Peptides against a protein of PDB entry 5VZU. Designs and how they scored, part 9

Target 1, 271 residues: chain A of PDB entry 5VZU
Amino acid sequence: GRTLEDIFHEHMQELILMKFIYTSQYDNCLTYRRIYLPPSRPDDLIKPGLFKGTYGSHGLEIVMLSFHGRRARGTKITGDPNIPAGQQTVEIDLRHRIQLPDLENQRNFNELSRIVLEVRERVRQEQQEGGHEAGEGRGRQGPRESQPSPAQPRAEAPSKGPDGTPGEDGGEPGDAVAAAEQPAQCGQGQPFVLPVGVSSRNEDYPRTCRMCFYGTGLIAGHGFTSPERTPGVFILFDEDRFGFVWLELKSFSLYSRVQATFRNADAPSPQ

## One batch from the design tools (peptide; made by RFdiffusion4, then SolubleMPNN)

Design b1_p8_8_s4 (from b1_p8_8, 5 letters changed)
Fold by OpenDDE base, seed 1:
Structure b1_p8_8_s4 (fold): chain B 271 residues (1-271), chain A 8 residues (1-8)
Amino acid sequence: as target 1 above (271 residues)
Amino acid sequence: GKGSSLVS
């Protein structure tokens, strides 16, 4: 039987061959596009920029992390046989924090799956409700029929009366127990471990994380066939490292900041 | 299968 290692080597050879064929065929038809680094904003979760992923059989991948209000995006700078360059490989919803359990329960893939799928359902409900409010407001421009109807004038009457009574009834204010937003422990990272059965290419991932968010990852077949978004977890380790758990793929991607400084890589100011 | 760059 083929070993997992044999399958991996065969697949690596196929990917190298595909890359060689594509590069050799398109060498004469290369379109160069300038890439600009996203501007940093004060409210950005971390500094935006280029991150290197060392995952899968494709080797080194470059992703640009950018922030868009309550959303973050990972955009592929390098393409692969599944997902071309310029695609949003990950989309993170910064409104939906994932609370990881204790370290013992973090090993349980089913527990992580439950937590993520519950958040996914909330995100879907919020999208349906927000879609309904935006839809109802536009419909009622019914035609203003300009009917001209006429004049008449009447008249009178005036009357009276005054009275009084003051009833006091002192309805008690029901104590709405404000669900105490547990203060975001912004300081100390929590212990982190991958669930059992989640594959990592490298076991050398950070064993503490700052915070996690719900996100979706883009998956496709070779040649970007049948692309779909799958649920996952964005894991912020530190200012220079994040991960993504692909729930359906049972896989983990680690991304580390590219420390290279680029001259003239800032977006031109909008004129 | 379907994958990101993670899984063929």
Scores: peptide ipSAE 0.163, ipTM 0.855, DockQ to the pose 0.607
Fold by OpenDDE base, seed 4:
Structure b1_p8_8_s4 (fold): chain B 271 residues (1-271), chain A 8 residues (1-8)
Amino acid sequence: as target 1 above (271 residues)
Amino acid sequence: GKGSSLVS
């Protein structure tokens, strides 16, 4: 049978070949695009900017993190054989916080999957409802031709009254044990561990997280074939580190801020 | 398979 090592070597050979094909194809037409750092806003979850991903057999990936109201976006600065540069690798819904369970239950991939899929269904419902309101509002501005409505008349008042009695039934107040929503301690990082069976290239990930959000990641076959958005979890560790759990891929991507200061990398002021 | 990057 093929060993895991054989599969890894075959896959690395394919990657090297793909990198060679891509580099050789690009030798004829390198289009350089200037990348601007997104402006920081006071309401941004963390400072936007360049992050390095240490995931996947490609080595170092660069992603631009930017904030767009209630959404965050990770845009690939480096492409890979699956997803080209300039694609939005992750989209984070900052409206939908993921509450991680305790550290024991965080090891259960099925528990994390359940939590995320429940949020996915809520997001889908909200999109359907918002689509319906936008559709109904356009139809009603038919021109009301002001045809003069004629005057017709009076009709009457009828009266009737009666009485029925005040039955007492004293239903006992069932003690709804309000599950005390432990106030999400916004200040102290929650203990964090990857679920069992989630692949991480580096076990050196932060063991505490500040908050998590629902997100979607872009996946494709080689050459950007059949691209789709898959559910995942954005994990904010700190000001300089975030992760993304790809549920369908059972993988984790760690991103760390690029500490390099770039002169003249600021976005031109919107004129 | 599909990926965001080739997961080893």
Scores: peptide ipSAE 0.175, ipTM 0.853, DockQ to the pose 0.646
Fold by OpenDDE base, seed 2:
Structure b1_p8_8_s4 (fold): chain B 271 residues (1-271), chain A 8 residues (1-8)
Amino acid sequence: as target 1 above (271 residues)
Amino acid sequence: GKGSSLVS
């Protein structure tokens, strides 16, 4: 029978071969495409830009994080044997916050799975309801025959009425004590730990998170075969770090901002 | 298996 070692060696050989094929294809690519950084918006959850993933056996992965209203997207800049460059590796729904339990219950994969799957079902329901409203609104443009209702000319009445004196009622300006909007306490970061059985290549991940959101990740076989979106959790750690928990894969990806400044990397202003 | 470069 194949040993676990044989399976591991065969898999590593396949990954090395695939990496070699992809790198060799890129080296033969005489066409360079400029990558533009997304413009930052004031409403962006964090500054958009390039992030480095260190989760894969392939080494360095680069993802572009961008914001699109209530959605965020991670777009692969580097391709891999499963997912080619330009694919949306993650899609984040910023409407659907994931509330992590306490640190003890965060170790329970089944609890995280329950929470994520409940949110997934809500997202599916909202998509079905919104699809019905858009469908019914088109049907009822029956041609309302614009019957030309006649222009009845109704009359002039001029009445003049009189002088009512302006009472000076000096309503004291009630001091609207501007309730000092307590600066929205930048939500104290929650203690964070990966569930037991979630694989991370690096145990050196942030142990505190700011926010979590429902999202979907793209998975495929080698050569981008049978691509599908799987449920996951986007974890915002800080301005420069986010993670993604791939629920079905039981894996965690850590992404760190590429700190390199590129000259002329800004997106051209929309003309 | 299926993956996102993470796990085969």
Scores: peptide ipSAE 0.134, ipTM 0.847, DockQ to the pose 0.586
Fold by OpenDDE base, seed 3:
Structure b1_p8_8_s4 (fold): chain B 271 residues (1-271), chain A 8 residues (1-8)
Amino acid sequence: as target 1 above (271 residues)
Amino acid sequence: GKGSSLVS
């Protein structure tokens, strides 16, 4: 059988060859684009910004995390031979929290898979229902027959009259106790472990997580061939670390905040 | 295979 070393060497040779082909095809023309950091909002799950991943043979991968209401996005800043720069590598649905079981049941990949696939089915149902409401609203613009505006002018009529009686009826306003959505307590982090058979490049991942959400990850072949979205779990560990479990790939990606401060990296104010 | 990145 091929050793892990043989596989690594073959893969590194392929990467070197791909880099050579790309650099030679573009006649050393390098295009630089300025990246702006997204503005922070009070309702953001964590501060948006640049995160580094070390889950692939490329070494350092950079992803921008941003928040868009009830959705989060990871955008590739560094491209790779599968997924080019500027693609949304992960999309997180902050409406669909994943509840992890106890540590014993967290080791069961089939249990995690069940939980995620149940949430995936709910997301599909919500998309189908919302698609129907948007479709029905457009149909009923029947032809407004332009009926002519006849100018009719009339008339006077009159005058009366006075009376004043003050009826009291004090209808009690029923206190609809709006159940105040308890602010998401900064809940004590729960113990976390990867399922058996989920690969991580590093065993040194956080063993406690704050919360998890349903998400999808972008996968493709080399040269961005046949791109598709696959189900996964976004795991928030802390303010500076998150993970993504790729269910179909049985892999885990760990992302850590880039601690560098960038001057003039704020988005220009909309004019 | 398909991937999100080249996994070794």
Scores: peptide ipSAE 0.161, ipTM 0.850, DockQ to the pose 0.582

## One batch from the design tools (peptide; made by RFdiffusion4, then SolubleMPNN)

Design b1_p9_1_s1 (from b1_p9_1, 6 letters changed)
Fold by OpenDDE base, seed 5:
Structure b1_p9_1_s1 (fold): chain B 271 residues (1-271), chain A 9 residues (1-9)
Amino acid sequence: as target 1 above (271 residues)
Amino acid sequence: SELQRKYSL
């Protein structure tokens, strides 16, 4: 029977062949675009910039990490036969923290799947509710030209007297137990392990993580056919390393900061 | 998986 290793090698050979075919079609016609590093903001989870990521059979790819309010994005700087350069390979929702279980339960893929899918349904509900509020607000500003109906002089009906007996209905203020926002413990790193059956390119990944967030990854067929977003987990290890667990693909991507310094890589100030 | 054959990263 085919081993998982045989399947990986066959798929890698196919991707190499596809890469060769696509690159051979360029007939030495190259276009160049300057890449600018995103400006760093004080509220950024880590410094934005270039990372090298593991993409299974595609090998190493370069991704730009950037922050956009309560969202983070990974944008491909290098493309592959499935997802071209310039696509947003990962989108992270920094509003939706993932709490990993203890180290024993982290090995259970079904437990991680349950946690991620529960957060996905919450995100979907919030999007539906916010879509309704935005939709109702735009519809009613039809200018009803209210024609000024002539002010007929309504007669002075007489002042009836004051006997408002104050009914003392002492409705006890129900203690709205403000769900104490558990202080974001700038926590000591939690022990981390991949679930059984999640593929990693190597076993050399950080065994502690700072925090995790819900996110989605972009997947497609060859030639960017039928692109869709799949649920996953963004894992912050440290200032220079993060991971993404592709839940449905059972794959792990490790991203490590490109340590090279670039001159004149800052974006021009918006004029 | 069948998904891994149809879609990649």
Scores: peptide ipSAE 0.318, ipTM 0.879, DockQ to the pose 0.620
Fold by OpenDDE base, seed 4:
Structure b1_p9_1_s1 (fold): chain B 271 residues (1-271), chain A 9 residues (1-9)
Amino acid sequence: as target 1 above (271 residues)
Amino acid sequence: SELQRKYSL
């Protein structure tokens, strides 16, 4: 019978062949577009830029990380047979932090699944509520008949006077207990491990994470057929590394910053 | 999974 290894080798051969066919077909019709690095903002979770990501059987791909208010976005710079370049491979909701359990409970895939699906349900509820407020506001522009009632010149009524007695009322300075902004503890990162049954390309991933957020990943069939968003977890490890757990696929992508410096890659200043 | 066979990243 076919082993799991045989099936994996056949699938890898198919993906290599597909990549070869695509590259060979487009060789005569290459369009080049300049890509700019996104500008860094003070409120960005980490410096935006290029990352190399692991995409299971597809191997390494280049992804641009950018920040858009309360959202982060991973955009494919390189494509594969399933998801083409320019697609948003991951979308991260920075409003919805994921709290990972202790290290023992992190091994439980069902626990991570529960936590992520609870957050997904909250995100859906918030989207439904925000959709209703946008609908009700448009209704009642009834035509106000502009009757032009005439400008009667109402008169000059007079200048009455003087006495500003200075009431001394000595309002006690209420001690504004400055809520000590607990210095954002450069909190010792939480111990991190992948759940049992989540596939990683290798076991060489950071074993400590800074924070996690809810997100969605893009998945499709060959040729970008039936594209859909699947729930997942964005994991910030450090300034140069993040991960994404594809919950339904039981896959982990590790993203590492491209350390190359590019000349003339800065975004033009907004005029 | 069946999903892993039908869809990829």
Scores: peptide ipSAE 0.291, ipTM 0.877, DockQ to the pose 0.614
Fold by OpenDDE base, seed 1:
Structure b1_p9_1_s1 (fold): chain B 271 residues (1-271), chain A 9 residues (1-9)
Amino acid sequence: as target 1 above (271 residues)
Amino acid sequence: SELQRKYSL
């Protein structure tokens, strides 16, 4: 029978051939656009910039990581036969942390799936609630005709009176010791392993992660057909490495910072 | 999976 490796190799050959066909159809009509690095902000989870991502059968792709308030975005700089360049390959919700279980339970794909889908449902509920508040506010400015209500008179100021009873009741303030959430020691990463059945290009990924967040990845058929967002997990390993688990695809992408420095790559100051 | 055959990253 075909091995998983044979199937993967055949699929890689098909994708390489498709890429070759598409690039060969470009009758030297190339449009060049300068890519600017996003400005770094103090509150950015890591320095924004270019990363090399593993995209399974597509191989290596270049992704720009940028931060947009409580969201991070990976934008394809290189495209593939499914997802073209300029698309947001990943969108990360930095409001929704994923708590990974212990190493034993991290091997269980169903446990990770449960955790991610529970967060996905919360995100959907929050979007529905926030959508209702924005809709109701616009309707009711009917023109209130300013009928001049008449000047009814200043009735007077009566003054009385004194009494002062002193009731003492000394209710003891129960010191609800707010358990100070110990600031999660920023230094100790959690042990990390991929679930069984999640495909990685190699086993050379960081075995310790700093934090995880809910996110969505973009998937499509060949030629960007039927594009959809699939749930996943953004995994921050360090300043220069992050991962994305594509839950439904059972795939893992490892992203490593491009260490090259570029001249004139800073975004022009907004005038 | 069937999804992997229809969709890619």
Scores: peptide ipSAE 0.330, ipTM 0.880, DockQ to the pose 0.622
Fold by OpenDDE base, seed 3:
Structure b1_p9_1_s1 (fold): chain B 271 residues (1-271), chain A 9 residues (1-9)
Amino acid sequence: as target 1 above (271 residues)
Amino acid sequence: SELQRKYSL
């Protein structure tokens, strides 16, 4: 019977062959398009820009990180045999923070799976409720034929002015002590470890994280067949590093900022 | 996993 090793070698041979076919087509007529860096905003979680990400057997890929209100997006700049360039490899919901357990419970894949699936169900409920409000609001504008009721000119009744007195009642302003939301201290980052059975390309990932969010990753078969979104966790390590845990695939992608500066890479100002 | 054979990143 085929061993797990035989199946792995066959899959890797197919990926190498597909990569060879794609690279051999670079001598053909290519269309080049300029890529612009997204503008940075004060409310962005980190500076947007180019990151190098680890994609398991595909190796290193270039991803553009951008912020869109309460969502972040990773867009592939380089593609692979499964997911082409220009696709949104990750979508992050900045409304739904993931709280990681203590370091001992972080090793338990089932605990992380429970936390992520509970947040996924909340996101699904919020989408259903928001879909109902948008549906009911359109139904009741029956065409009320606004008959043009005639402009009757009703009269100028007069200006009487009198003087009434300044009652002083000095109601004490109750001191509503606005509990000053203590600026969330840039707290000492939480200790971080991957769950047992989650594959990483290497063990050289940050062992401390600032915060985590719910997100989805894009997966597909060869040639971008049957694309679907899979649940995961975005992990912010620092200003230049983030991770994504692909929950169903049991894979970890580490993203590190591209430190190269590019001339004329800023988005044209909206005229 | 079977998922990793059918789908990739």
Scores: peptide ipSAE 0.321, ipTM 0.883, DockQ to the pose 0.627

Design b1_p9_1_s2 (from b1_p9_1, 6 letters changed)
Fold by OpenDDE base, seed 5:
Structure b1_p9_1_s2 (fold): chain B 271 residues (1-271), chain A 9 residues (1-9)
Amino acid sequence: as target 1 above (271 residues)
Amino acid sequence: SELQKKYSL
């Protein structure tokens, strides 16, 4: 039977051929667009910028990491035969932290799958509830026909008297147990290992992570056919490295910062 | 997987 290695080699040959066909179709009609680095903000989880990511059989791709309030985004700078340049390859929800189990239970793919799918369902519920509140608020602006109601005379409202009986009802202030937001211990990194059956291009990934978040990755067929968002885990290792576990694909992408400094790469000031 | 044949990254 075909080995997993044979299937991987055949798929790489197909992707190389597709890349050749796409590049050859432009017959020297190349357009160039300047890429600007996102502005850095104090509240950004790490410095935004260019990262080199591993994309399985596609090999290495360049991704721009940027922060947008409580969301992070990875945007493809390089495209492939499935996902073109300019697409959001990953979207990270910084509101929904993933808690990894202990190192022994991290080897269990079903445990990671359970944790991620529970968070996915919470995100879906919050989107449905927020959609209802936004829908009800728009319906009640019926046109208030401002009929000019005539100036009826100011009847002098009589002086209500001062009866000041001080009812002493000493309602005990119920101790609102402020749910102590456990300070996000930006503490000691947690030991990290990939679950059994998750494919990595190599085993040279960080074995300690700072924090994880729920996210979604973009997947498609060849030629960007039937694009879908699949659930995953964003893993912050350090200031210059993060990962993404593609849960349904059982794949891991490692992203490493491009260390090159570029002159005049800052976004133009908003006029 | 069957999903990996239909979709890529």
Scores: peptide ipSAE 0.294, ipTM 0.871, DockQ to the pose 0.606
Fold by OpenDDE base, seed 1:
Structure b1_p9_1_s2 (fold): chain B 271 residues (1-271), chain A 9 residues (1-9)
Amino acid sequence: as target 1 above (271 residues)
Amino acid sequence: SELQKKYSL
């Protein structure tokens, strides 16, 4: 029977052939646009910039990581037959941290799936609630006719009254020690392993992660047909490496920083 | 999966 490797190889050959066909049709009519690196901010989870991502059968793609408040975005700099360049391949919600289970339970895909889907449902609920508050505020301010209510008079100043005694009631303020959420010690990485049945291009991924977040990945058919967002997990390994688990596809993308420095790649200062 | 054949990354 066809091995999973044979099927993967055939699919890779199809994708590379499609890429070759598309590139051969450009007939030297190329539009070039400068890509600017996102400005770095102090509060950015890691330095923004270019990463090499593993996209299974597509191979390596270049992705720009950028931060947008409590969201991170991966934007394709290189496209493939399914997802063109300039698309947001991943969108990460930095408000929704994923807590990975212990190393034994991390092998269980169904457990990771449960955790991610529970977060997805919370995100959906928050979006529904926030959408309702924005809708009701356009109440019809009908023109309230300014009827001039009459100037009733300045009644006077009486002065005096006396000494009432100091009741000492020393109610001890119960110090509700708000348990200061200890700033999550940024230093202790958690042991990390992919769930059984999640495909990776290689097994050479970091075995320790700093933190994980809920995110969505963009998937489509050939020619960007029926694009949709699929739930996933953003995994921060270190300053130069992150991963994305495509939950429904059971795929893992490893992203590694492009170490090259570029001249004149900084975004122009906002005028 | 059926999904993997229909959609990719």
Scores: peptide ipSAE 0.315, ipTM 0.871, DockQ to the pose 0.590
Fold by OpenDDE base, seed 4:
Structure b1_p9_1_s2 (fold): chain B 271 residues (1-271), chain A 9 residues (1-9)
Amino acid sequence: as target 1 above (271 residues)
Amino acid sequence: SELQKKYSL
């Protein structure tokens, strides 16, 4: 019978052949587009920029990480046979933090699945509620007939009165002890491990994480057929590394910052 | 799985 290894080798051969076909077909018709690095903002979770990501059998791909208010976006700079360059490979909802369980329960895929699916349901409910408010506001512009009612000249009346005294009542300023929001101690990362049955290209991933967020990844067939978004977890490890757990695919992508400095790659200042 | 053939990670 075909082993899992045989199936993996056949699939890898198919992907290599597809890459060869694509490169050979496009060699005669290359369109070059300049890419600018996104400007850094003070509120950005980490510095935006280029990352090298692991995409299972596809290998290494280049992704641009950017921040858009309460959302982060990974955009493919390189494409593959399934997802072309310029597509949004991951979309992260920075409103929906994922709390990972203890290290023992992190090994349980069903526990991670439960946590992510509960957040996904909350995100769907918020989208439905926000959709209803946008619908009701359009209805009631009935044509108010502008009746021209006339210019009545209402009068001047003058009156005086002067006095009332300055009552001093010295109400003590109750010391509202502003509970000092303890600066979230960015220091000690939570222990991190992949759930059993989640595939990683290698076991060399960070074993501590700073924070996690709900997100969705883009998946499609060959030639970008039937594209859909699948739920996942964005994992921030450090300033230069993040991960994405593709929940339904049981796969993990590790992203590492491209350390190359690019001259003149900054976005032009908005005029 | 059929989902594994959609390896559009």
Scores: peptide ipSAE 0.219, ipTM 0.865, DockQ to the pose 0.637
Fold by OpenDDE base, seed 3:
Structure b1_p9_1_s2 (fold): chain B 271 residues (1-271), chain A 9 residues (1-9)
Amino acid sequence: as target 1 above (271 residues)
Amino acid sequence: SELQKKYSL
């Protein structure tokens, strides 16, 4: 019977052959497009820009991180045999924080799966409710034929006078102590470990995280066949590093900021 | 996994 090792070697040989075919086609037709860095906003979770990400058997890929209100997006700058450049490899919902358990329970893949699937169901419910409000609002504008009711001249009602009595009623201002939401202290990072059975390219990932969010990753067969979104967790480590846990694939991608500075890479100002 | 043969990142 085919061993797991035979299956892995066949898959790696196919990926290497595909990578060789794609590389050999570069001599025939190259289209160059300028890439601009997204503008930074004060409300951005971290500075937007280029990151190098780990993609299992594909190795290192370049991803652009950008912020779009309550969503973050990772866009592939480099493609692979499964997912071409320009695709949104990850979409992060900044409305839905993931609370990681203690370090012992973080090793339990089933516990992480439960937490992520509960958030996925909330996101699905919110999308259904928002879809119903948008649907019902369009149905009731039946064409009210606005018959032009004739402009009857409303008469000049007279200028009644000035009388001024200042009633003093000294109602005590009840001190509504607005509980100042203490700005969530940029707190000591939570201890972080990957669940047992989640594959990482190496053990060299940050062992503390700042915060986590629900997200979805893009997966496909060779040649971008049957593309689908899979649930996952965005892990913010620091200003220059984040991760994505691909839940169904049991894989971890580590993203590190590209420290290179580019001249003339800023987006043109909207004229 | 069989999923990794069918789908990749």
Scores: peptide ipSAE 0.291, ipTM 0.873, DockQ to the pose 0.607

